Peptides against a protein of PDB entry 4XPM. Designs and how they scored, part 26

Target 1, 160 residues: chain A of PDB entry 4XPM
Amino acid sequence: VMLHSKNVKGFLENTLKPYDLHSVDFKTSSLQSSMIITATNGGILSYATSNNDVPKNSINEINSVNNLKMMSLLIKDKWSEDENDTEEQHSNSCYPVEIDSFKTKIYTYEMEDLHTCVAQIPNSDLLLLFIAEGSFPYGLLVIKIERAMRELTDLFGYKL
Target 2, 67 residues: chain B of PDB entry 4XPM
Amino acid sequence: DIKGTIAFDTHGNVIESTGVGSQRIEDIGDLSKVTLDAEGFAQVQGDSLLVHLYKRNDITLAVYTSA

## One batch from the design tools (peptide; aimed at target 2 Q43 I59)

Design b2_p16_7_s4 (made by RFdiffusion4, then SolubleMPNN; from b2_p16_7, 6 letters changed)
Fold by OpenDDE base, seed 1:
Structure b2_p16_7_s4 (fold): chain B 160 residues (1-160), chain C 67 residues (1-67), chain A 16 residues (1-16)
Amino acid sequence: as target 1 above (160 residues)
Amino acid sequence: as target 2 above (67 residues)
Amino acid sequence: MKEELAKLHDELLEEI
């Protein structure tokens, strides 16, 4: 399926959905945010948020977007640092993964009281970023983002 | 009979936790070191609860029971 | 218990 801008937005919105593990009676919250950002500058190309109660063009919306921009920049910076740090790449916060013969890494980052994970879309200048509440376990968050990335094959190799 | 569960990955990060398992996340450190049998199973007695371990596909499931 | 545990694990895998 070809991912156009609208399709990407819809994709990200779908990633917000919580887990409901019936096998063990475990439920998560929805992701707070899901974003595709540039690896170069942390610019947001597309995003989705679970908070739909913010009126359009309101101050709260602006603040929310600004917060996302700030978080994306911070995470991009941390990711960039880790990509140049061998020790960080061997920490428990880094998950090397392979998707369709493409290698990438998933990083987990604590952002205040939020749990985040970020991964470079294979061979691209793009990062996929999930932001969740602190109650969302990291192991599951990693699995979630890995599964999500497998659906973004159209973006593999995308260069800015 | 199940009092709780913990599932965790090879990095020791939680995938899920329920029941008493949610209060025993600290057990992952020890549980991750347990030698499993050829089928991926083990049992560990700890703190009045029996922990049943099963690992497959790099995910370890710990089930807490009274016996 | 082993079979039950394995089954539960399999069910979990299907959901994540």
Scores: peptide ipSAE 0.795, ipTM 0.956, DockQ to the pose 0.902
OpenDDE base, seeds 2, 3, 4, 5: peptide ipSAE 0.794, 0.794, 0.794, 0.794; ipTM 0.956, 0.955, 0.956, 0.955; seeds 3, 4 fail the geometry check

Design b2_p16_8 (made by RFdiffusion4)
Pose (drawn by RFdiffusion4):
Structure b2_p16_8 (pose): chain A 143 residues (1-50, 63-86, 92-160), chain B 67 residues (1-67), chain P 16 residues (1-16)
Amino acid sequence: VMLHSKNVKGFLENTLKPYDLHSVDFKTSSLQSSMIITATNGGILSYATSNSVNNLKMMSLLIKDKWSEDENDTNSCYPVEIDSFKTKIYTYEMEDLHTCVAQIPNSDLLLLFIAEGSFPYGLLVIKIERAMRELTDLFGYKL
Amino acid sequence: as target 2 above (67 residues)
Amino acid sequence: MDEFISESLDAISEKY
């Protein structure tokens, strides 16, 4: 099994969109970046930006390790269930940036959102949890 | 009138904020400790501003008005 | 989320 590079890229581009509420006068900026990376090496499989390529590689590996350390050391952590599949969503303050990371269930891949410091964490967590519901094709993807 | 809002989750993280809500994010620590009535409502205040609380689906909404 | 917040505001208005 392999990834359909163009469609995953398009998916990540779609995850970039900001929230724009009218019930209250609230709107976020769009995500700074959205990436799928390996849980193993932190290597980037696909990404979308709304800052530079060099900067994303560094952040990705860093969050991969932070996630790796938290995932087996016997911040916020949200246990989640999707169609009886379990994963966990972590938030990490990356300098002045807000990030969410979660392993795509039973896969060797992580989904990573990078937003500005003004993007509320609780909202970033909801965005990534719903986005993961659209990634059933990637559940169990093994390297 | 409504002077601001804050919505926050069970971890106390913010989902959205407007008005004085964005200036009072620190209120969440106290607000999250408020025990709501049987229907999910409460009213509390730190100062001249009245905070109306409603919680459902693990999301608490606080709206700020005058008392 | 917009609908969720709107409904919560309606519930608060009806209550208080």

Design b2_p16_8_s1 (made by RFdiffusion4, then SolubleMPNN; from b2_p16_8, 7 letters changed)
Fold by OpenDDE base, seed 2:
Structure b2_p16_8_s1 (fold): chain B 160 residues (1-160), chain C 67 residues (1-67), chain A 16 residues (1-16)
Amino acid sequence: as target 1 above (160 residues)
Amino acid sequence: as target 2 above (67 residues)
Amino acid sequence: LDEFIKEGLEAIKAKF
């Protein structure tokens, strides 16, 4: 099944859901945001946010979207730098992973008090980006984004 | 009885934490250096609590107990 | 992950 814009949006919305363990009393908050952005310019192709309290078309909504744009750009820039930095690729903030024989990297970045992680969708010009509260553990965030990428096979190899 | 847990990856990043484990994230640094037995287990005494370690598939689970 | 945690808890219980 091909991923259309609506399908991608719905997918990202689903990634917002908290992680709930039952073997132990552990449950995360929802992700603050989930986005697919271009690796080239950090442009947002699709996004979902857990903050639905802002009225549509309001100044506050505009500010919220602008904030996402700013974060996506900043993270893209950091990602771009790290992709060209061997030392950063070997730091504890970088997780090399392989999905269906495709190699990619997951990076974790602290953005103010937020926990973020970003990964290039394998062989594509797209990045998947999760933004969570500081209470969301990085290790779990990495697991979450890896599993999410495994569901985006239709975007593997996507070029702009 | 379990007083808390911490699960962490090979990068030292938390995967989950509960109970007293949530207040002892700083223990990961030392726990990651503990030598495990052939089956992936270890026991470490920390303060007033015992820490039981189990590692498999690059994930370490630490379980805090009073004894 | 939840399965791993469960298995780990049981394994630790059995070990110690």
Scores: peptide ipSAE 0.743, ipTM 0.950, DockQ to the pose 0.856
OpenDDE base, seeds 1, 3, 4, 5: peptide ipSAE 0.742, 0.742, 0.742, 0.742; ipTM 0.950, 0.950, 0.950, 0.950

Design b2_p16_8_s2 (made by RFdiffusion4, then SolubleMPNN; from b2_p16_8, 7 letters changed; failed a check: a repeat of another design)
Amino acid sequence: LDEFIKEGLEAIKKKF

Design b2_p16_8_s3 (made by RFdiffusion4, then SolubleMPNN; from b2_p16_8, 8 letters changed)
Fold by OpenDDE base, seed 2:
Structure b2_p16_8_s3 (fold): chain B 160 residues (1-160), chain C 67 residues (1-67), chain A 16 residues (1-16)
Amino acid sequence: as target 1 above (160 residues)
Amino acid sequence: as target 2 above (67 residues)
Amino acid sequence: LDKFIKEGLEAIKKKF
């Protein structure tokens, strides 16, 4: 089984779904956006957004996409900075994780009113990026992105 | 009689919150410092409510009850 | 996670 481009898009779309617990009455909102971007330039390779009310090719869509591009670049820059900062890697905003013997880090970043989470896909030039509303708990966002990365084994070691 | 819950990680970040727990996120700072017993449990008085703590696998569950 | 929450609730119920 190979994760093709269309499969990646579908995968990201699935990550948008809200987290619904049943043991307690807790349900999140949908993620605002989910993206795979390059760690080198912050370029968006694939993305999904819950903002489906914007007509295609509309000015609003362009603005929305541009906003995603801007956020991806900003987060990539912050991630790059943190990856070169030992102290930042030991902050409460950094979660070292190990997936199938591959080590990576999950970072949480507050972007204006949004809660974001980014992680390098293990040994790859790719980053997985979640953007959620401020109501989405960071701890859960971290869990969500970790589990999502575990499903992206085909991208482990991917180099540009 | 559960009045609410908070689950949080070792970084003090919320995983979930319900009921009165949603209004007591600030308690995490203190709750994270509570010494748990060998089984991973603790009980603390939080304002007018009791807070029952259970930690396992780096996740802490706080359950708020009246008693 | 949901499993953890469930188990935790039951564990707390038994403990206290």
Scores: peptide ipSAE 0.743, ipTM 0.950, DockQ to the pose 0.829
OpenDDE base, seeds 1, 3, 4, 5: peptide ipSAE 0.742, 0.742, 0.740, 0.742; ipTM 0.950, 0.950, 0.950, 0.950

Design b2_p16_8_s4 (made by RFdiffusion4, then SolubleMPNN; from b2_p16_8, 7 letters changed)
Fold by OpenDDE base, seed 3:
Structure b2_p16_8_s4 (fold): chain B 160 residues (1-160), chain C 67 residues (1-67), chain A 16 residues (1-16)
Amino acid sequence: as target 1 above (160 residues)
Amino acid sequence: as target 2 above (67 residues)
Amino acid sequence: LDQFIAEGLKAIAEKF
């Protein structure tokens, strides 16, 4: 199985949508960013952002991408540390889940004023990463990313 | 849209907060005095925001929305 | 707690 850039990009763009509770006044904000990164180096394989009004090839776009690169690396490092720490795996910020008999863990991290959520795609060298505003409840982020992971079965077992 | 949330216990201690809720912890004093219906719900108009309350067991959830 | 928040949001949405 190989990564299809366009398909993945479209998928990530779809994950940006607010969490809908079937009530207009109780939907969340859109995610700021959604990414698939490497678990090894934190490199971004694909990403989507809500602020797509930035002109292509502009300095603002470059800075935005660079910021995402920095955040992805930091979160990857946190994830790596937690994966090697039994206590962190039993904290309130870690959610073990099973999808189609594949086990993985969902982690939530506070990054400055942002709420982030990351999970290893089962048996793969890839991480799915959501970045949201501070108004986005962690519980809903966890549900959102779990549901998203269920749609990425083609990436299960993907090795670099 | 949700602007923020506060979860607090019967003692008024903040368990968790998000968004504007993190900046409105002082509201807990007033929110804790609100009479809930039989199912544990209430709505309170607070300045420009509407606060939705839900209590189950010892935990109260306050959700801030624009309307 | 996070589960409670999620369920609470849904309950509130259903109620109001």
Scores: peptide ipSAE 0.406, ipTM 0.685, DockQ to the pose 0.265
OpenDDE base, seeds 1, 2, 4, 5: peptide ipSAE 0.391, 0.402, 0.399, 0.406; ipTM 0.672, 0.693, 0.610, 0.688

## One batch from the design tools (peptide; aimed at target 1 D20 S23 V24)

Design b2_p17_1 (made by RFdiffusion4)
Pose (drawn by RFdiffusion4):
Structure b2_p17_1 (pose): chain A 143 residues (1-50, 63-86, 92-160), chain B 67 residues (1-67), chain P 17 residues (1-17)
Amino acid sequence: VMLHSKNVKGFLENTLKPYDLHSVDFKTSSLQSSMIITATNGGILSYATSNSVNNLKMMSLLIKDKWSEDENDTNSCYPVEIDSFKTKIYTYEMEDLHTCVAQIPNSDLLLLFIAEGSFPYGLLVIKIERAMRELTDLFGYKL
Amino acid sequence: as target 2 above (67 residues)
Amino acid sequence: MTKTELKELYDELMNEI
């Protein structure tokens, strides 16, 4: 099994869109970046930006390790369930940036959102949890 | 009139804020400790501003008005 | 503000999220 590079890229581009509420006068900026990376090496499989390529590689590996350390050391952590599949959503403050990361269930892949410091964490968590619901094709993807 | 809002989750993280809500994010620590009535409502205040609380689906909405 | 108004505001906000 392999990834359909163009469609995953398109998916990540779609996850970039900002929230724009009218019930209250509230709007976010779009995500800084959205990435799927390996849980193993932190290597980037696909990404979308709304800063530079060099900067994404560094952040990705860093969050991979931070996630790896938290995932087995016996911040916010949100246990989630999707169609009886379990994963966890972590938030990490990366300098002035807000990030969310979660392992795609039973997969060797992580989904990573990078937003500005003005993007509320609770909203970033909701965005990534719903986005993961669209990634059933990637559940169980093994390297 | 409504002077501001804050919505926050069970971890106390913000989902959205407007008006004086964005200036009073620190209120969440106290607000999240408020025990709501049987229907999910409460009213509290730190100062001249009245905070109306409603919680459902693990999301608390606080709206700020005058007392 | 009434409890009904507050609840309606909450439902509207959650539908847009």

Design b2_p17_1_s1 (made by RFdiffusion4, then SolubleMPNN; from b2_p17_1, 9 letters changed)
Fold by OpenDDE base, seed 1:
Structure b2_p17_1_s1 (fold): chain B 160 residues (1-160), chain C 67 residues (1-67), chain A 17 residues (1-17)
Amino acid sequence: as target 1 above (160 residues)
Amino acid sequence: as target 2 above (67 residues)
Amino acid sequence: MSKEELAELFEKLLKDI
């Protein structure tokens, strides 16, 4: 099975959905953004945002996309640094995980007032990136991205 | 009887927090050091509240109660 | 709160996440 661009977009849109933990009466907001970006340059291959009430081709839309590009690049740079830093890989901001015998890492990053997490899609040149409000707890965000990563097996091993 | 909850992972990061738990995120540092019994349970008296702890699969749930 | 109740709540939480 091959994930086409439309399928990926739909997948990312689905990841925006908030958590509703009925058992403890805890609810999150929707993710602000969900993206697949290149690990090399932080280029956005696909993205979804919860703020889609902006007119198409408007200045506001352009600005929002540009903001995503900026955040993507910044997070990619931080990720690249951490991948070459043993100490950072052993911090509480790094979660080594194994999916279908593939090893990867989930990193959490505070970006201004936003909570973000990023993970390399196993054996690929791609990163999955979630951006959430500061109220979205990191532990839950990590769980969310890990679960999402498990659904992206078609992208495992993808090389640019 | 439940006044609040905190769930956190092995990195000390919050999974969820409710009620008084939302105001006691700083407790995670101490709660993470509590010795659990063979079944993964513990109780810790914190000020006027009792904290019930249960850990399994790298997730710790703390429930704050009055007794 | 009993251990059983706590464990049950935990299971429900796991189901939710």
Scores: peptide ipSAE 0.803, ipTM 0.955, DockQ to the pose 0.915
OpenDDE base, seeds 2, 3, 4, 5: peptide ipSAE 0.803, 0.802, 0.802, 0.802; ipTM 0.955, 0.955, 0.955, 0.955; seeds 2, 3, 4, 5 fail the geometry check

Design b2_p17_1_s2 (made by RFdiffusion4, then SolubleMPNN; from b2_p17_1, 9 letters changed)
Fold by OpenDDE base, seed 2:
Structure b2_p17_1_s2 (fold): chain B 160 residues (1-160), chain C 67 residues (1-67), chain A 17 residues (1-17)
Amino acid sequence: as target 1 above (160 residues)
Amino acid sequence: as target 2 above (67 residues)
Amino acid sequence: MSKEELRELFEKLLADI
């Protein structure tokens, strides 16, 4: 089964949904953004944002997209550096995980006042990237992205 | 009876925090080092509150109570 | 709270995440 671009967009939009932990009465905000980007250049293949009130083709939309492009590139660069750094891979910002016998890593990065999390889709040239407000705890963000990756098996092994 | 909670992972990152727990995130450093019993439980007196700890599957839950 | 209550809360939390 192949994920079409439209299906991917819908998937990313669904990941924006906040957590509501009823058991302890804890709620998060929605993710600001959710993206699939290339591991090679940090190019955005698909994205979703919670700021949908921006008129299309407006200056604000352009600025928003440009900001996402900038962040994706920066995070990709940081990810690339860390993937080549044994010390960083053993830091508290790196979570080695295994999904269906495929190994990957989840990284947390603070971007100004935002909390971000990025992970390589197993054996692929793609990265899944979540951007959240600073109030979104990293531990939960990691859980969120891991769960999301488990739903992207169609992209496992995807090469550009 | 519950005054707050903190849940955190093995990296010391917060999963959730509520009530007084939200104001005691700095406790994670000490709580992560507490010796748990064979069932994964512990109790720690923290200031005027009692902290109940339970850890399983790389997640620790801390519950703050008055007693 | 008892161990049982704490464990139960933990299980509920796990179910929520």
Scores: peptide ipSAE 0.812, ipTM 0.955, DockQ to the pose 0.893
OpenDDE base, seeds 1, 3, 4, 5: peptide ipSAE 0.812, 0.812, 0.811, 0.812; ipTM 0.955, 0.955, 0.955, 0.955

Design b2_p17_1_s3 (made by RFdiffusion4, then SolubleMPNN; from b2_p17_1, 9 letters changed)
Fold by OpenDDE base, seed 5:
Structure b2_p17_1_s3 (fold): chain B 160 residues (1-160), chain C 67 residues (1-67), chain A 17 residues (1-17)
Amino acid sequence: as target 1 above (160 residues)
Amino acid sequence: as target 2 above (67 residues)
Amino acid sequence: MSKKELEELFEKLLKDI
């Protein structure tokens, strides 16, 4: 089974949904953005954003897309550096995880006032990237992205 | 009875916070060092609040109550 | 609160996550 572009887009849109922890009356905002990008260049293969009310081809839309491109590139660069730095891999910003016998890492990065996390899809040339408001807790963000990666088994081992 | 909560992972990152817990995120550093009993429980008396701790599967839940 | 109540709350939290 393969993930088509439309299916991937829909998947990413679903990841935008906020958490509602009824047990403790805790609620998050929706993710600002969810993306699949290339690990090599930081190019965006697919993305979803919570700001869907922006008119198409408007200045605001262009700025929004350009901002996503910049953020993806910056995060990819930081990720690449950390993957080649043993000390960074042992920091509290790095979560080694195992999914179906595949090992990967989840990194948390603060970007201005935003909370982000990124993870390499196991054995692939792809990264999954979540961008949230600063009020979204990192621990919950990590759980969210791990759960999401478990649904992307079709992309495991994907090479460009 | 519950004045607030904090849940956090083994990295000290917040999973959720509510009530007075949202104003005491700095407590995580000390709470993470508390020795738990064989069942994963502990209690820590704070200034005016009692903190109930339970940890399982790398997640710690702290519940703040009065007295 | 009791240990049982705390554990129950924890279980509910896990289900919500």
Scores: peptide ipSAE 0.802, ipTM 0.955, DockQ to the pose 0.936
OpenDDE base, seeds 1, 2, 3, 4: peptide ipSAE 0.802, 0.801, 0.800, 0.801; ipTM 0.955, 0.955, 0.955, 0.955; seed 1 fails the geometry check

Design b2_p17_1_s4 (made by RFdiffusion4, then SolubleMPNN; from b2_p17_1, 7 letters changed)
Fold by OpenDDE base, seed 2:
Structure b2_p17_1_s4 (fold): chain B 160 residues (1-160), chain C 67 residues (1-67), chain A 17 residues (1-17)
Amino acid sequence: as target 1 above (160 residues)
Amino acid sequence: as target 2 above (67 residues)
Amino acid sequence: MTKEELKKLFEELLKDI
């Protein structure tokens, strides 16, 4: 199935859903944001946010979008630096993974009080980016983004 | 007699926690150093609780019990 | 707590991840 823009948006929206284990007392908050951005410029190709009650074209929406743009750019820059830094690739914040014989890396970044996780979609010019509250465990965030990335095979090898 | 749990990965990052485990995230550092048996199990006596460890597929579960 | 009980709890806690 071809991933159209609408399909990608819906996919990202689904990633926002919190983890809730009803058998025990464990649940997470929803992800704050989920994005697909370009690895080259940090441009947002698609995004979803948990706060959808902001009127369109309002000042609040503009500010929120600008904040996402800033965040994506900062994370892209950090990712780019780490991809060229052997030491960072061996740090505790880097998770090498293999998906369908493609190797990629998942990075965790603390952005102020937020927990973020970013990974290059295998062999592509795209990054998948999750932004969560500080209460969201990094270990779970990594697993979450890995599982999500496995569902984006249509974007593997995507070049700008 | 389970009082709580902590699941964590090989990087020492929390995956999930429950009960008293949520208040004992700092234990991961020491728990990660515990030698497991051939089946991936171990037990460690804590301050007042017994910690049961089980590791499989790079995920470690710590279970806190009263005995 | 037995090993089997621990394994079962492991499966229960991580099945939905």
Scores: peptide ipSAE 0.676, ipTM 0.945, DockQ to the pose 0.814
OpenDDE base, seeds 1, 3, 4, 5: peptide ipSAE 0.675, 0.675, 0.675, 0.674; ipTM 0.946, 0.946, 0.946, 0.945; seeds 1, 3, 5 fail the geometry check

Design b2_p17_2_s1 (made by RFdiffusion4, then SolubleMPNN; its pose is not in this set)
Fold by OpenDDE base, seed 2:
Parts: structure tokens; C-alpha cells; sequence
Structure b2_p17_2_s1 (fold): chain B 160 residues (1-160), chain C 67 residues (1-67), chain A 17 residues (1-17)
């Protein structure tokens, strides 16, 4: 299915859904946030949050959005640093992956008490960013974002 | 029979944990070093529990049982 | 072993569903 720009938010909203592994009776919380940001400035191009109960135009909404902007910028900065750091790329927080012959990396970052992971959409100027509660295990979070990226082939090679 | 589980990747990060496995995340370090047989299986006796290991496609599943 | 493998297969199926 082709992913148009207007469908990106819907896609991100779907990524918020938790895992429910019945085989072992394990389930996660929903992702707090799912975002596509620019690799250059960390600007948010699209986002989805699990907490949509905040009244529109309220101070709480503003604070929430501002928090996302801050986190996206911080994570972009960390990602940029790691992309220029060979040692960080060989740490257990970095997962080299290949999708349709495109190579990219998934990084996990602890942001206060939150678990985050970020990955460059292959050959693009975009990053996919997941923010989850600390109870969301990193290994599963990495799997989640890898699978999500595989659904974003329309954005592969996207340049700003 | 199963008292808990831990699934983890090659980076030592948890994929899932349940039961007593959730209380033994620190076991991953040792479990990751266990020599598996040709089919990807191993058993490790730890404490009062037996740990059954199976690894395939870079994912290791540890199942904790009483026997 | 077979039961463990089956559980693994089920788990993987759910993760990658």
C-alpha cells in the first residue's frame, strides 16, 4: 500500500499499539509517541501520541507538544553524534539493519525514565522515532521500529 | 510447569520477560554465554529452577521451570 | 525440546505478525 503524506499520521498512530504476546502472557503499554523528524534539525514532520485526551489548544497540549519538540531535538542531536562516532556504532545500543538492500541503524536511548529508539529511514533525511515507557523492553522496541520502517518504503530516499 | 520466560536479542536486550524471568533479567549475561547444541538448545541449572534455552535467528528464549 | 521450539515459534509469530 502506498503511503501518502496525509496517511503518515495514521501510520504513526497505528505504531502506537502495544504488543500482546499471548504465547508467554506478556503485553506492553502503548507507545507514548511515534514521530517522523528531520535528521537535519530534529523538526517534527508528523507525530502521534497515545494521550489524545488533552483538550485542544490547552496549556497542557502546548506543553506536550513542546516536550515532544524538545525530545526530538535532543534525540536528533544524540543520533547525529553517534553517526559520527565509530565506538557508539559498535555499542549494544546500535543495531545495524538492512531493509531491501538499504542499510540503516537503530539506536536506543534512555531519556529520563523513557525508552526511546530512533532510526534513519533508509537513504533519507528523515528519522523515525519511538518513545515508550520504561517498561517497554528495548529488544522489542527495536523489533517494532524495524518492522515499522519496512512499511515506510515510500519514504526511502526522501531528501529535504 | 513454566515459572517464567525471558526472550532477549544478541545485544542482550530484553524482548519479553514473564514470571520469575522478570526477576532474573540479570541472568541474560550468563545465559548469552551458554554453549548451545547443534540444534540451538541448552539447559542450565540455576538456583532451584532449570533454565531451558533455545536460540534461533538471533533471538534466545529462556524458559524457567522447576524441572 | 520440541515444546520449547513450539513456544518459540509461537512467540516469534506473534512478534512478527
Amino acid sequence: as target 1 above (160 residues)
Amino acid sequence: as target 2 above (67 residues)
Amino acid sequence: KEELKKLFDELLKEIYS
Scores: peptide ipSAE 0.787, ipTM 0.957, DockQ to the pose 0.966
OpenDDE base, seeds 1, 3, 4, 5: peptide ipSAE 0.787, 0.786, 0.786, 0.786; ipTM 0.957, 0.957, 0.957, 0.957

Design b2_p17_2_s2 (made by RFdiffusion4, then SolubleMPNN; its pose is not in this set)
Fold by OpenDDE base, seed 1:
Structure b2_p17_2_s2 (fold): chain B 160 residues (1-160), chain C 67 residues (1-67), chain A 17 residues (1-17)
Amino acid sequence: as target 1 above (160 residues)
Amino acid sequence: as target 2 above (67 residues)
Amino acid sequence: REELEELFNKLLEEIYS
């Protein structure tokens, strides 16, 4: 299925859904945000947030978007640094993965009290970024983003 | 009876934690070093609790029980 | 062991469902 801009938005919204692991009586909160950003500048191409109670074009919405922009830029910068740091790539915060013969890396970053996870969409200039509360376990967050990337094959190889 | 659980990946990061497991995240360091048998099982006595380990597909599940 | 494996299987299924 071809991914269009609207489809991407809907996809990201679906990624916000929490885990509910009944087997062990464990559940997470929803992701705070899910974004596709550029690896070059950290620009947001698409995003979804669990806070949908903000009126459009309101000051609060603007502030929220600006906050996302800031976080995306910071995370992109950190990601860029780590991509050029062999030690960071071998830390427990980096997960090399292979999807459909494409290699990529998943990074986890603590951003203040938030748990974040970012991964380059294989062979592309795009990053997938999840932002969750601090209670969201990193191991589960990594699994979540890996599964999400497997659904974004249309974006594999996308160059700006 | 299960007193708690911890599931963690090969990087030592938590996948889930419940019960007493949520209070014993620091155990992951030691649990990750435990040698599992050919079937992926192990048991470790910790304090007053017994930890049952099972690992498959790079995920380790630790179940805490009283015995 | 069987119970543990079963629990693991359920957990895995829920994670990757």
Scores: peptide ipSAE 0.790, ipTM 0.957, DockQ to the pose 0.964
OpenDDE base, seeds 2, 3, 4, 5: peptide ipSAE 0.790, 0.789, 0.790, 0.790; ipTM 0.957, 0.957, 0.957, 0.957

Design b2_p17_2_s3 (made by RFdiffusion4, then SolubleMPNN; its pose is not in this set)
Fold by OpenDDE base, seed 1:
Formats: C-alpha cells, sequence, structure tokens
Structure b2_p17_2_s3 (fold): chain B 160 residues (1-160), chain C 67 residues (1-67), chain A 17 residues (1-17)
C-alpha cells in the first residue's frame, strides 16, 4: 500500500497495533507511540499514541506531547551520534537494511524502561520512531519498523 | 510436548519467547553458534530439555521439549 | 523436523502477514 504524506497520521495509528502470534501463544502490547520526526532537530511532524483517553488541550495532553517531544529529541541526538560512530553501526543494535534499492539503518535504543527503535526514511530528512513497553522484543520491533518503512515510499527522498 | 520457544534474529535479539524459553534468553548466545544441517535444523541437549533449532531467512526458532 | 518447520512457517506468516 502506497501512502501519501497526508495520510501519515492514520498510518502511524495503524502501526500501534500489537502482534498476536497464536502459533506460539505470544502477544505484544500496543506500541506506546509512533512518530515521524525530523532528523535535523527531532521535531515531530506526525505522531500517534496508544493513550487516547486524554481530553483535548488538557494539561495531561500537553504533558504527554511534551514528553514525546523530549523523547524524540533524545533519540534523534542518539541517532545522530550513532550515524557518526562506526562501532555503533556494527553493534547488535544497528540493522542495516535495504528497501527498494535504498539503504537505511534501524537502531534500537533503551529509553529507561521502554524499548524504542528508529530508522531514517531512506534518503530523507525524516526518522520513523517506535516506542514500546519493555516487554516488546527488540527483534520483533525491528521487523515491525522495517515493514512499516516499506509503506512510506512517498516520503523517500523527502528533504526539509 | 513443547515447553517453550525462543525466536531470535541474527543480531541475537528476541523476536518472541514463550514458556521456559522466556526464562532462557541467555541461551541465545550459545544457540546462535550451533552448526545447522543443510536443511537448517539442529538439536541441542540442555540440562533437562532438548532444544530443537530451525533457521531460515535470518530467523532462528528454538523449541524446548522434554525429549 | 517437519513439525518444527510447520511451526516456523506459521510463526512467520503471523509476523509478516
Amino acid sequence: as target 1 above (160 residues)
Amino acid sequence: as target 2 above (67 residues)
Amino acid sequence: KEELKELFDKLLEEIFS
């Protein structure tokens, strides 16, 4: 499914859905959040959260958004550092992948008790960021974000 | 007969874990080094469990059984 | 072996469906 940039919000909401692996009786929680942020400043262009029970413009919503902003900045900074660190790029926390002849990397990061992964949308100034509970396995999270990335072809090559 | 499972990728990261597999994540280090046959299978005898391995497309599935 | 492969196939189908 090809996705236009105007449909990104709905796309991110769909990425929140958990895995239910009946074959082995394994089920994940929903993603806590899913975001597209700028690689330059970590600014959030679009996001979705599993917690939709917060009133609009409430203090709790503001705090939640601010928390996402902080996490996005921190992860962007770590990503930027790793992109300039050969050792980190060869660690088990970095997954070089190729999507439609475009090369990118998926990084996994532990954020306190949360499991996160981030990947640069190929040839773009954008990052896709998933935040999950600590119970969400990194290997599965990586698979999830790679699969999601393949549906964002309209954003490939996007420059700010 | 399955007591648990672990699926993991080539980086040693867990894809899924169940049963006794969830308690033996540390086994991935050793399991990832096991030589598989031409079809991608192997068996490793544990303490009291037998581990059945199958790998394809960079994903390894370990199934723990009593025999 | 066949049972293991079958389980693997089911698992992958669920992951990549």
Scores: peptide ipSAE 0.780, ipTM 0.956, DockQ to the pose 0.947
OpenDDE base, seeds 2, 3, 4, 5: peptide ipSAE 0.780, 0.780, 0.780, 0.780; ipTM 0.956, 0.956, 0.956, 0.956

